# Peptides against a protein of PDB entry 4X86, part 9

Target 1, 56 residues: chain A of PDB entry 4X86
Amino acid sequence: EGPQLLLSEAVSRAAKAAGARPLTSPESLSRDLEAPEVQESYRQQLRSDIQKRLQE

## One batch from the design tools (peptide; aimed at target 1 Q45 D49)

Design b2_p14_3_s4 (made by RFdiffusion4, then SolubleMPNN; from b2_p14_3, 5 letters changed)
Fold by OpenDDE base, seed 4:
Structure b2_p14_3_s4 (fold): chain B 56 residues (1-56), chain A 14 residues (1-14)
Amino acid sequence: as target 1 above (56 residues)
Amino acid sequence: SPEQFVQELLARYF
């Protein structure tokens, strides 16, 4: 429950906007970004950000 | 922030 924007999608969008390409293989990058603990950390950031914005 | 989180990953992998 809560915000569920995929970190991999967010990184892909940001990389595209910056015209950047990964230094490692796309497969290795995806594996790292899809790690549960990394995705959860991102989810926590999203949730915290939403709460912050609601309080503004 | 979510933005900073993503930027840190960009710095590491790109």
Scores: peptide ipSAE 0.652, ipTM 0.909, DockQ to the pose 0.648
OpenDDE base, seeds 1, 2, 3, 5: peptide ipSAE 0.648, 0.651, 0.649, 0.651; ipTM 0.909, 0.909, 0.909, 0.909

Design b2_p14_4 (made by RFdiffusion4)
Pose (drawn by RFdiffusion4):
Structure b2_p14_4 (pose): chain A 56 residues (1-56), chain P 14 residues (1-14)
Amino acid sequence: as target 1 above (56 residues)
Amino acid sequence: SHEEFVQEQLEKFF
């Protein structure tokens, strides 16, 4: 489809493809991925990368 | 990159 805008969904799809199951639970993992610092870092990475590919 | 950041998070929790 396209680049995943939600880090929590990106991680979920990556774990599934890797066959990884959490020691805790998917709900606990998702809660931690939603921490403001983590979501903001992801958003900035995404902005920077899209702008750079657009620079062609 | 944003793809690498996702792998870093995957490694951190698994």

Design b2_p14_4_s1 (made by RFdiffusion4, then SolubleMPNN; from b2_p14_4, 6 letters changed)
Fold by OpenDDE base, seed 5:
Structure b2_p14_4_s1 (fold): chain B 56 residues (1-56), chain A 14 residues (1-14)
Amino acid sequence: as target 1 above (56 residues)
Amino acid sequence: SYQEFVQQQLQRYF
């Protein structure tokens, strides 16, 4: 239940929109950002952000 | 830089 967007995907999309490119590779950074504890923290924050926006 | 960009974005969530 709730938001399912991966942090690695969100960062990739934002970086592309901003024209930012990694020094090594997008894949290397994605592996680090796909760690379970990182993804869970992101999911909780994303849910909180959406709820706050809906209440504004 | 890309690294600075990523750090700035991540600071919003962690």
Scores: peptide ipSAE 0.083, ipTM 0.644, DockQ to the pose 0.123
OpenDDE base, seeds 1, 2, 3, 4: peptide ipSAE 0.067, 0.081, 0.060, 0.062; ipTM 0.606, 0.640, 0.594, 0.615; seeds 1, 3, 4 fail the geometry check

Design b2_p14_4_s2 (made by RFdiffusion4, then SolubleMPNN; from b2_p14_4, 5 letters changed)
Fold by OpenDDE base, seed 3:
Structure b2_p14_4_s2 (fold): chain B 56 residues (1-56), chain A 14 residues (1-14)
Amino acid sequence: as target 1 above (56 residues)
Amino acid sequence: SYQEFVQEQLKRYF
């Protein structure tokens, strides 16, 4: 339970919106961003940010 | 660059 957006997916969407293209491949960078500890930290941060926003 | 963009985005959370 909790936020379902992956960090790699969030970065990918933001990069696409900004018109940024990877030099290597989106997949290789996504693999790095999908490391369990990185994703967990992002999930916690995202949950915290949403919670704070809802309380404002 | 894309790599620089990613680094900037990550700095907001880490």
Scores: peptide ipSAE 0.081, ipTM 0.655, DockQ to the pose 0.164
OpenDDE base, seeds 1, 2, 4, 5: peptide ipSAE 0.064, 0.065, 0.070, 0.074; ipTM 0.602, 0.632, 0.616, 0.646

Design b2_p14_4_s3 (made by RFdiffusion4, then SolubleMPNN; from b2_p14_4, 7 letters changed)
Fold by OpenDDE base, seed 5:
Structure b2_p14_4_s3 (fold): chain B 56 residues (1-56), chain A 14 residues (1-14)
Amino acid sequence: as target 1 above (56 residues)
Amino acid sequence: SYQEFVEQQLKRYF
């Protein structure tokens, strides 16, 4: 339930837009960004931010 | 914010 946007994808999109490349292997990066606890933290913030924006 | 969160990851890995 709620907004579903993968942190890994968000970071990838941002990196692509900036022309940035990871300092580590893509596999290692993906592993870190797709960690459940990290994704959950991102999800919570995303949801909260969207709610705040809608209330403005 | 989620944007700051993304930025932090960028700074960490890029």
Scores: peptide ipSAE 0.566, ipTM 0.886, DockQ to the pose 0.815
OpenDDE base, seeds 1, 2, 3, 4: peptide ipSAE 0.558, 0.560, 0.557, 0.560; ipTM 0.884, 0.885, 0.884, 0.885

Design b2_p14_4_s4 (made by RFdiffusion4, then SolubleMPNN; from b2_p14_4, 7 letters changed)
Fold by OpenDDE base, seed 2:
Structure b2_p14_4_s4 (fold): chain B 56 residues (1-56), chain A 14 residues (1-14)
Amino acid sequence: as target 1 above (56 residues)
Amino acid sequence: SWQDFVQQELERYF
């Protein structure tokens, strides 16, 4: 349950919004961004960021 | 409060 909060998706959206393209392979970048430890760090960062915004 | 509710939901999802 709950929304999907994937770092790979977030980076993809950000890159498209900025008109940026990675210098390396997009596939390898996506694989790196989907690593469990990286995804967990993103989850924690996102949670922390949202919590900070709620406290404003 | 609204903040408490959102915090609880965040803790559930994260």
Scores: peptide ipSAE 0.028, ipTM 0.522, DockQ to the pose 0.037
OpenDDE base, seeds 1, 3, 4, 5: peptide ipSAE 0.027, 0.025, 0.021, 0.026; ipTM 0.521, 0.506, 0.511, 0.515; seed 1 fails the geometry check

Design b2_p14_5 (made by RFdiffusion4)
Pose (drawn by RFdiffusion4):
Structure b2_p14_5 (pose): chain A 56 residues (1-56), chain P 14 residues (1-14)
Amino acid sequence: as target 1 above (56 residues)
Amino acid sequence: SSHEEFVEELLEKY
């Protein structure tokens, strides 16, 4: 479809493709992925990468 | 890309 805007959904897809199951639970993992620092870092990385590919 | 690598780093961390 397109680049995943939600880090939590990107990690869930990656784990499923890797066959990885959490030691804790998907809910616990998702809660940690929603920490403001992690979500903000992801948003900045996305912004930077999209602008760069647009630079063609 | 940097954001795709970050997702894999987080997957490895958890």

Design b2_p14_5_s1 (made by RFdiffusion4, then SolubleMPNN; from b2_p14_5, 6 letters changed)
Fold by OpenDDE base, seed 4:
Order: sequence, then structure tokens, then C-alpha cells
Structure b2_p14_5_s1 (fold): chain B 56 residues (1-56), chain A 14 residues (1-14)
Amino acid sequence: as target 1 above (56 residues)
Amino acid sequence: SAYEEFVQQLLKRY
């Protein structure tokens, strides 16, 4: 599983949990999720979240 | 959680 699959699944779960849906098309969202800078941002946040959990 | 925070940021674009 590449970063794209992990990110897409994470986004889906987060959207469901928040009860939020994008106003634009799912295709537009998917395209943006494929952007390297977006995936890098997620990686950084994921790393930060893991670190926070380790400190709890 | 990381994924929740991330998607909230993304949703600001849509």
C-alpha cells in the first residue's frame, strides 16, 4: 500500500468521523490528494500524531 | 487524531 492509498483511506475515515463532505467533486478531492505536497503534509501530521501518542 | 486534523484542513479548500 502506497501513501496514496493510506491517505485516501485516512481522509475517508476522517470525513465520516467528522460528518463532513467536500463541496466539490470526489474526483477533485482525489486529484488534490495525489499532490506530493499534500501527501507530505499528511506524513508530517501523522508523524506528529504518533509522537504525541507515544508521549501520552 | 492526525487524519481528522488533516481532513479538516483539506475540507477548507472545498
Scores: peptide ipSAE 0.047, ipTM 0.526, DockQ to the pose 0.545
OpenDDE base, seeds 1, 2, 3, 5: peptide ipSAE 0.043, 0.021, 0.021, 0.042; ipTM 0.533, 0.454, 0.448, 0.546

Design b2_p14_5_s2 (made by RFdiffusion4, then SolubleMPNN; from b2_p14_5, 6 letters changed)
Fold by OpenDDE base, seed 4:
Structure b2_p14_5_s2 (fold): chain B 56 residues (1-56), chain A 14 residues (1-14)
Amino acid sequence: as target 1 above (56 residues)
Amino acid sequence: SAYEQFVQELLKRY
């Protein structure tokens, strides 16, 4: 429904900005980063970080 | 603020 905040997308954007490229395929990296358990951990961290920013 | 409301909405979803 709302925007998806994926770890894989965040990493891809960061890598692009830094000019870094994986030794393997970007698709392979994205697949690993899109694993449900990895994404769930990122979601929890993101929620925590946003809450901290609201307190500032 | 409008920004805070936006962030709160995100927190509801995540």
Scores: peptide ipSAE 0.025, ipTM 0.503, DockQ to the pose 0.042
OpenDDE base, seeds 1, 2, 3, 5: peptide ipSAE 0.021, 0.019, 0.025, 0.025; ipTM 0.486, 0.455, 0.495, 0.504

Design b2_p14_5_s3 (made by RFdiffusion4, then SolubleMPNN; from b2_p14_5, 6 letters changed)
Fold by OpenDDE base, seed 1:
Structure b2_p14_5_s3 (fold): chain B 56 residues (1-56), chain A 14 residues (1-14)
Amino acid sequence: as target 1 above (56 residues)
Amino acid sequence: SAYEQFVQELLARY
């Protein structure tokens, strides 16, 4: 299917790196981060950020 | 949800 940039994965990695844990269920957080609209916003943000960095 | 709103707010700021 090809590589995908998932917000849920990114947040999980960031939280792990920071040693941060949500007070609520991590599964519920992951579910929220996997919402299509959230993922799409993240994709657009990443695309924009990458393009800006490539232009520098 | 609160987390969804937080993420959206974060994305909007950066």
Scores: peptide ipSAE 0.054, ipTM 0.547, DockQ to the pose 0.099
OpenDDE base, seeds 2, 3, 4, 5: peptide ipSAE 0.030, 0.038, 0.029, 0.030; ipTM 0.517, 0.556, 0.510, 0.525; seeds 4, 5 fail the geometry check

Design b2_p14_5_s4 (made by RFdiffusion4, then SolubleMPNN; from b2_p14_5, 6 letters changed)
Fold by OpenDDE base, seed 4:
Structure b2_p14_5_s4 (fold): chain B 56 residues (1-56), chain A 14 residues (1-14)
Amino acid sequence: as target 1 above (56 residues)
Amino acid sequence: TSYEQFVQELLKRY
């Protein structure tokens, strides 16, 4: 329903904070990170991480 | 708590 957290966006924010830049174009990196199987794995990981934080 | 409710809503989205 609401906006979903994309792995590509998470990586972009982390890279910016660290001052890191990919050797390839940012668009190419985003494309790879937005692959359905990659995003699904990230979604599952994120759900698990949130559940763990809730239990803390 | 409000925080728990917020987290539960997030869990529904993922």
Scores: peptide ipSAE 0.025, ipTM 0.485, DockQ to the pose 0.042
OpenDDE base, seeds 1, 2, 3, 5: peptide ipSAE 0.025, 0.024, 0.024, 0.023; ipTM 0.486, 0.464, 0.484, 0.444

Design b2_p14_6 (made by RFdiffusion4)
Pose (drawn by RFdiffusion4):
Formats: sequence, C-alpha cells, structure tokens
Structure b2_p14_6 (pose): chain A 56 residues (1-56), chain P 14 residues (1-14)
Amino acid sequence: as target 1 above (56 residues)
Amino acid sequence: SLITLAQTLASQQV
C-alpha cells in the first residue's frame, strides 16, 4: 500500500513476517513504541528520506 | 534500541 506512518504497525508487520512473538505481549511492545522520542525519531527519518527521494 | 529499530524500518520503507 504505502510507507507505514505508524511505527507500531510497521513493527507488528515486521515481526509477523519474521515469525517473532513477543516475550511480553503485543500491547506492552506497542506501548513502548509509542514513547514520544521513538515516534519523533521515526517521523524525522521518514521526512528526511521522502525529501531525498523527491530530490530526483 | 527502539529508536535504531524505528530508523531502520523508516529507511527500508522508502
């Protein structure tokens, strides 16, 4: 479809494709992925990468 | 670790 805007969903998709199940729970992992620093870093990386590919 | 993982997944999507 397109680049995943929500890091939590990107991680869930990646784990399912890797066959990885959490030691804790999906709800605990998602809570941690929503930490502001983690979500902000992801947003910045996405912004930077999109602008660069647009530079063609 | 979660920040590195977030950055790696962001780059792989583009």

Design b2_p14_6_s1 (made by RFdiffusion4, then SolubleMPNN; from b2_p14_6, 6 letters changed)
Fold by OpenDDE base, seed 3:
Structure b2_p14_6_s1 (fold): chain B 56 residues (1-56), chain A 14 residues (1-14)
Amino acid sequence: as target 1 above (56 residues)
Amino acid sequence: SLVELARRLARAQV
């Protein structure tokens, strides 16, 4: 249970918003950011951040 | 739902 949002997507969106481009291909960046442990850590952080926002 | 809120927030980001 919990939000299923890919860190790779979040980073891609942030990069686009900032006008930044990675040195490696977007596909390579996405692959690195899709590691299970990284994704789980992001999920937990995202949930926490949203909960904090709801409590403000 | 917290899950649905998270999804909506993510979709709202450019």
Scores: peptide ipSAE 0.066, ipTM 0.548, DockQ to the pose 0.070
OpenDDE base, seeds 1, 2, 4, 5: peptide ipSAE 0.061, 0.066, 0.025, 0.033; ipTM 0.549, 0.558, 0.497, 0.504; seed 4 fails the geometry check

Design b2_p14_6_s2 (made by RFdiffusion4, then SolubleMPNN; from b2_p14_6, 6 letters changed)
Fold by OpenDDE base, seed 1:
Structure b2_p14_6_s2 (fold): chain B 56 residues (1-56), chain A 14 residues (1-14)
Amino acid sequence: as target 1 above (56 residues)
Amino acid sequence: SLVELARELARAQV
């Protein structure tokens, strides 16, 4: 099992690509996105999305 | 793994 793909990292990359900045502090946003329950939900969604792609 | 694949896709898209 490889290392987790962090939602916080994904959001950070997306924000940089879009030139977007959060209205709240980046640290607060990162803290929220790194919460275990949020990360687990993201992992499940990511797995589901990949499985859907494999079925195409 | 699916996680590794996702990471590779993320690197390719960003």
Scores: peptide ipSAE 0.057, ipTM 0.555, DockQ to the pose 0.081
OpenDDE base, seeds 2, 3, 4, 5: peptide ipSAE 0.053, 0.056, 0.051, 0.055; ipTM 0.537, 0.557, 0.542, 0.553

Design b2_p14_6_s3 (made by RFdiffusion4, then SolubleMPNN; from b2_p14_6, 7 letters changed)
Fold by OpenDDE base, seed 3:
Structure b2_p14_6_s3 (fold): chain B 56 residues (1-56), chain A 14 residues (1-14)
Amino acid sequence: as target 1 above (56 residues)
Amino acid sequence: GLVELARALARAQV
């Protein structure tokens, strides 16, 4: 349940928007961003942020 | 990975 957006995917999109191009492989970045504890923290933050927006 | 992304973001801000 809840929002299902991977942190790695969100960061990739944000990096493109900012014109940022990592010099190392995208696979290395994905590996770091897909750590279970990191993804869970992001899920909780995303859920909270959406709820805050809906309450405005 | 993360360090290289941070560096890339810093470059993009220049």
Scores: peptide ipSAE 0.243, ipTM 0.751, DockQ to the pose 0.075
OpenDDE base, seeds 1, 2, 4, 5: peptide ipSAE 0.175, 0.195, 0.212, 0.239; ipTM 0.706, 0.719, 0.731, 0.747

Design b2_p14_6_s4 (made by RFdiffusion4, then SolubleMPNN; from b2_p14_6, 6 letters changed)
Fold by OpenDDE base, seed 2:
Structure b2_p14_6_s4 (fold): chain B 56 residues (1-56), chain A 14 residues (1-14)
Amino acid sequence: as target 1 above (56 residues)
Amino acid sequence: SLVELARQLARAQV
């Protein structure tokens, strides 16, 4: 439950916007960024940031 | 929803 936004997607979009290419393959990067512990940390941060934004 | 808001915020970043 909660926001269903992937860190891997966020990084991918940011990289594209910046014209950056990862030193490793996009697939390898996605694999690392989609690891449960990494994604959960991102989810928690995202939720916190959204809550702060709603209170502004 | 919070999901839609999150998506909007993500689109606005970078």
Scores: peptide ipSAE 0.062, ipTM 0.542, DockQ to the pose 0.079
OpenDDE base, seeds 1, 3, 4, 5: peptide ipSAE 0.061, 0.055, 0.029, 0.035; ipTM 0.558, 0.526, 0.488, 0.504

Design b2_p14_7 (made by RFdiffusion4)
Pose (drawn by RFdiffusion4):
Structure b2_p14_7 (pose): chain A 56 residues (1-56), chain P 14 residues (1-14)
Amino acid sequence: as target 1 above (56 residues)
Amino acid sequence: AAAERLVRAVEDAL
C-alpha cells in the first residue's frame, strides 16, 4: 500500500514477517512504541526521507 | 539501516 504512518503497525508487520512473538504481549510492546520520543523520532525520519526522495 | 537510524535518534532524544 504505502509507507506505514504508525510505527506500532510497522513493527507489528515486521515481527510477523520475521516470525517473532513477544516475550511480553503485543499490547505491552505497542504501549512502549507509542512513547512520545519514539513516535516523534519516527515522524522526523519519515519527513526527512520523503523530502530527500522528492529531491529528484 | 533505517531501523538503526531510528534507534540512534530515540537514544539521543532520551

Design b2_p14_7_s2 (made by RFdiffusion4, then SolubleMPNN; from b2_p14_7, 7 letters changed)
Fold by OpenDDE base, seed 3:
Structure b2_p14_7_s2 (fold): chain B 56 residues (1-56), chain A 14 residues (1-14)
Amino acid sequence: as target 1 above (56 residues)
Amino acid sequence: SAAERLAQAIAERL
């Protein structure tokens, strides 16, 4: 329906920008962050944050 | 407001 913004991708980009390297493999991190319940929580939080910013 | 309408539209797409 709408655009898909993956938490795993967001975290990867943030880590690279900060010069941080995970102790585990990127694949393992992505697997955990791509869990449906985690992704749904992220979507809801992102939705809420966008609403708050626009209403300020 | 226009900002609220935009926020709602974005929220519905996510």
Scores: peptide ipSAE 0.032, ipTM 0.562, DockQ to the pose 0.045
OpenDDE base, seeds 1, 2, 4, 5: peptide ipSAE 0.029, 0.026, 0.027, 0.032; ipTM 0.566, 0.561, 0.566, 0.569; seed 5 fails the geometry check

Design b2_p14_7_s3 (made by RFdiffusion4, then SolubleMPNN; from b2_p14_7, 9 letters changed)
Fold by OpenDDE base, seed 4:
Structure b2_p14_7_s3 (fold): chain B 56 residues (1-56), chain A 14 residues (1-14)
Amino acid sequence: as target 1 above (56 residues)
Amino acid sequence: DRAARLAEAVAARR
């Protein structure tokens, strides 16, 4: 339950917008970005950042 | 949750 904020999707969009390419294989980068602990840390960080912006 | 709805709106726009 909650918005599915995929770190892999966010990084893919940012990389495309910047014209950036991974220095490693795209598959290795995707695997690292899809790791459950990394995804949960990203969700927590994004929630915290939004809460900070709402208090400004 | 309000922060979750805002996160979803940010993710949808990027």
Scores: peptide ipSAE 0.043, ipTM 0.546, DockQ to the pose 0.047
OpenDDE base, seeds 1, 2, 3, 5: peptide ipSAE 0.037, 0.038, 0.039, 0.039; ipTM 0.530, 0.543, 0.536, 0.538

Design b2_p14_7_s4 (made by RFdiffusion4, then SolubleMPNN; from b2_p14_7, 9 letters changed)
Fold by OpenDDE base, seed 4:
Structure b2_p14_7_s4 (fold): chain B 56 residues (1-56), chain A 14 residues (1-14)
Amino acid sequence: as target 1 above (56 residues)
Amino acid sequence: SALERLAQRVAERR
């Protein structure tokens, strides 16, 4: 229940849109993005942002 | 971190 977007996927899309390429290995970036606490924080923020948009 | 470095590069392109 709730938004199921992965932070890793969101960052990948944003990086492509910005033309920014990681200098480190994809694995190093994925390790940062897949940290459970980071993903949970992203989920909470995403949910909050969606709720704000629905209230506008 | 790798994430922070990526964020910095994105910011530099804005």
Scores: peptide ipSAE 0.218, ipTM 0.729, DockQ to the pose 0.063
OpenDDE base, seeds 1, 2, 3, 5: peptide ipSAE 0.071, 0.214, 0.215, 0.206; ipTM 0.616, 0.728, 0.728, 0.713; seed 1 fails the geometry check

Design b2_p14_8 (made by RFdiffusion4)
Pose (drawn by RFdiffusion4):
Structure b2_p14_8 (pose): chain A 56 residues (1-56), chain P 14 residues (1-14)
Amino acid sequence: as target 1 above (56 residues)
Amino acid sequence: SSSEEFVEELVEEH
């Protein structure tokens, strides 16, 4: 479809493709992925990468 | 991309 805007859904997909199951639970992992610092870092990385590919 | 590498790092950490 397209680049995943939600880090939590990106991680869930990646784990499923890797066959990885959490030691804790998907809910505990998702809660941690929603920490403001983690979500903001992801948003900044996405913005930077998109602008760079647009630079063609 | 840096965002894709970051997602893989999180999967490895958890």

Design b2_p14_8_s1 (made by RFdiffusion4, then SolubleMPNN; from b2_p14_8, 6 letters changed)
Fold by OpenDDE base, seed 1:
Structure b2_p14_8_s1 (fold): chain B 56 residues (1-56), chain A 14 residues (1-14)
Amino acid sequence: as target 1 above (56 residues)
Amino acid sequence: SSYEQFVQELVKRY
């Protein structure tokens, strides 16, 4: 349940929008971002933000 | 947003 947005996609979009490029390889970054525990943390924060926004 | 800040922080680390 809840939002299931990929953190890797979010970071990629953010980096692209900011014109930023990682010093490490994109593959290394992607691997870190695709870790389940990291993705879950992102999901929780995303869910929290959405809930807060809905209360506004 | 907290998730936006989270994402930005991650980007900064790489």
Scores: peptide ipSAE 0.054, ipTM 0.542, DockQ to the pose 0.765
OpenDDE base, seeds 2, 3, 4, 5: peptide ipSAE 0.044, 0.040, 0.022, 0.042; ipTM 0.515, 0.514, 0.499, 0.516

Design b2_p14_8_s2 (made by RFdiffusion4, then SolubleMPNN; from b2_p14_8, 7 letters changed)
Fold by OpenDDE base, seed 5:
Structure b2_p14_8_s2 (fold): chain B 56 residues (1-56), chain A 14 residues (1-14)
Amino acid sequence: as target 1 above (56 residues)
Amino acid sequence: TAYEEFVARLVEAY
């Protein structure tokens, strides 16, 4: 339910905005960031951060 | 506010 934000996509956008290029490849970085455990951790952190911002 | 509603929906999604 609801929109899903991927860490891999967020990092890719940030890297692109900064003009940063991974030494290996963008695809390799994306694969690492798309790991289920990494995405789950990101989801939890994102939820926590958003809730904190709402309380400020 | 509209922003709060948006964020609330975002939080609910996760």
Scores: peptide ipSAE 0.045, ipTM 0.564, DockQ to the pose 0.044
OpenDDE base, seeds 1, 2, 3, 4: peptide ipSAE 0.034, 0.039, 0.028, 0.038; ipTM 0.470, 0.564, 0.520, 0.523

Design b2_p14_8_s3 (made by RFdiffusion4, then SolubleMPNN; from b2_p14_8, 7 letters changed)
Fold by OpenDDE base, seed 4:
Structure b2_p14_8_s3 (fold): chain B 56 residues (1-56), chain A 14 residues (1-14)
Amino acid sequence: as target 1 above (56 residues)
Amino acid sequence: SAYEQFVQELVKAY
């Protein structure tokens, strides 16, 4: 629940900013990064980071 | 990074 940033989207934006491209197709990479278990882990990390920032 | 910016925006919202 709450606002979320897909890991695949975050990686895509970072790659674009860095001018980097994967050797495989972007669709293939996105497929792996959009896996539910991967996104859940990312969500938990995001939540943890938000809490840490709020405590700074 | 987009991730860091996203976190920063959320922090501001709280």
Scores: peptide ipSAE 0.139, ipTM 0.692, DockQ to the pose 0.085
OpenDDE base, seeds 1, 2, 3, 5: peptide ipSAE 0.038, 0.134, 0.052, 0.067; ipTM 0.539, 0.682, 0.552, 0.625; seed 5 fails the geometry check

Design b2_p14_8_s4 (made by RFdiffusion4, then SolubleMPNN; from b2_p14_8, 6 letters changed)
Fold by OpenDDE base, seed 2:
Structure b2_p14_8_s4 (fold): chain B 56 residues (1-56), chain A 14 residues (1-14)
Amino acid sequence: as target 1 above (56 residues)
Amino acid sequence: SAYEEFVRRLVEAY
C-alpha cells in the first residue's frame, strides 16, 4: 500500500531531462539504485515527505 | 538550472 515509485526510475527520468549520463552506464547506476535497502529508504523518505506536504 | 546541475553531478559520479 502507498505510492509505488522506484528511485531508479525517478533518477533515470531526471538524468534524461538533465542530459546527464553516468561515467559507466545507465544500467550500472540503475542496478545500484534498485538495491532493496536503497529502494526501501527512498520509499520511507518519499512517504514522509508526501505526508509532510499534505499537512502543510 | 540548479536542479539539472545537481542531478548531473550525482549521475555523472557513477
Scores: peptide ipSAE 0.319, ipTM 0.812, DockQ to the pose 0.247
OpenDDE base, seeds 1, 3, 4, 5: peptide ipSAE 0.314, 0.312, 0.314, 0.317; ipTM 0.809, 0.810, 0.809, 0.811; seeds 1, 3 fail the geometry check

## One batch from the design tools (peptide; aimed at target 1 L5 S41 D49)

Design b2_p15_1 (made by RFdiffusion4)
Pose (drawn by RFdiffusion4):
Structure b2_p15_1 (pose): chain A 56 residues (1-56), chain P 15 residues (1-15)
Amino acid sequence: as target 1 above (56 residues)
Amino acid sequence: AAQEEFVAEALEQIA
């Protein structure tokens, strides 16, 4: 489809493709991925990468 | 590929 805008969904897909199951629970992992610092870092990385590919 | 790197970095931050 396209680049995943939600980090939590990106991680869930990646884990499923890797066959990884959490020691805790998907809910606990998702709560931690929603921490403001983590979501903001992801948004900045995405913005920077998109702009750079657009630079062609 | 680049998004996979970002996901790995996010997992390290919360570890």

Design b2_p15_1_s1 (made by RFdiffusion4, then SolubleMPNN; from b2_p15_1, 8 letters changed)
Fold by OpenDDE base, seed 1:
Order: sequence, then C-alpha cells, then structure tokens
Structure b2_p15_1_s1 (fold): chain B 56 residues (1-56), chain A 15 residues (1-15)
Amino acid sequence: as target 1 above (56 residues)
Amino acid sequence: SSQQQWVQQALQQIA
C-alpha cells in the first residue's frame, strides 16, 4: 500500500497519456527502466524534487 | 492538504 514510485511505471503512464509507443517491446523498455542503477538515480531525483516542493 | 499528505508519505517511502 501507499504510493509506488517506480520509473518504469511513471514512464508507462506518461507514454499512455501522450499516446506514445516505444520502438522496442514495452517489456524490453520496462526491463531497462527497472535496472537498479536507473531506479536509484530516479529515486534520488524524485526525493530531491519532493523535498523542494515541501519547502515551497 | 491531501496532496501534501501524499508527498510526505511518498518521501517517507523513498528517503
């Protein structure tokens, strides 16, 4: 329970909202976006963005 | 606000 902040999920939702489809299979894209180093970078950026919004 | 509650909860999960 609670908010799930996975990059793969965020990109999937954004792509659907924009009506975009990846050149490769969605599964391959999701696999790349779920890589630990990619997810960690996203987590750090997201934390920073959230902290900035809390200060506003 | 409900939005701020979501932000705080999200921060707790990733911090």
Scores: peptide ipSAE 0.026, ipTM 0.539, DockQ to the pose 0.053
OpenDDE base, seeds 2, 3, 4, 5: peptide ipSAE 0.025, 0.025, 0.024, 0.024; ipTM 0.525, 0.533, 0.525, 0.523

Design b2_p15_1_s2 (made by RFdiffusion4, then SolubleMPNN; from b2_p15_1, 7 letters changed)
Fold by OpenDDE base, seed 4:
Structure b2_p15_1_s2 (fold): chain B 56 residues (1-56), chain A 15 residues (1-15)
Amino acid sequence: as target 1 above (56 residues)
Amino acid sequence: SVQQQYVQEALEKIA
């Protein structure tokens, strides 16, 4: 429950905004970015970064 | 602020 903050989604949105496309496919990129260890690392970094911003 | 409280709550759910 709660908001789902996925690295794959973040990268997808950024790429779309920039008009960039992966060499292979969006699906392949998403698969790599949705790996559990990758998502866990991103979650931790995201939490830390947002907390720092809240302190500003 | 109210916005900060909302974000903090969301972060707690992520943790």
Scores: peptide ipSAE 0.029, ipTM 0.530, DockQ to the pose 0.046
OpenDDE base, seeds 1, 2, 3, 5: peptide ipSAE 0.027, 0.028, 0.028, 0.025; ipTM 0.520, 0.527, 0.519, 0.497

Design b2_p15_1_s3 (made by RFdiffusion4, then SolubleMPNN; from b2_p15_1, 8 letters changed)
Fold by OpenDDE base, seed 2:
Structure b2_p15_1_s3 (fold): chain B 56 residues (1-56), chain A 15 residues (1-15)
Amino acid sequence: as target 1 above (56 residues)
Amino acid sequence: STQQQYVQQALQQIA
């Protein structure tokens, strides 16, 4: 239901902004970043970080 | 603030 905040998209956007290229193939990196467990961990961390910022 | 409320709503949707 909520917004789709993909780690893969976040990393891709950051990489483009920095003009950076992954050491491994983009496909391999995307595969790793799109793994469900990785995405879930990212969601939890993002939620936690934003909550901390809101409490400052 | 409006921004804070927006972020709070977004957090609820993330969960």
Scores: peptide ipSAE 0.027, ipTM 0.530, DockQ to the pose 0.046
OpenDDE base, seeds 1, 3, 4, 5: peptide ipSAE 0.026, 0.027, 0.026, 0.025; ipTM 0.525, 0.527, 0.525, 0.506

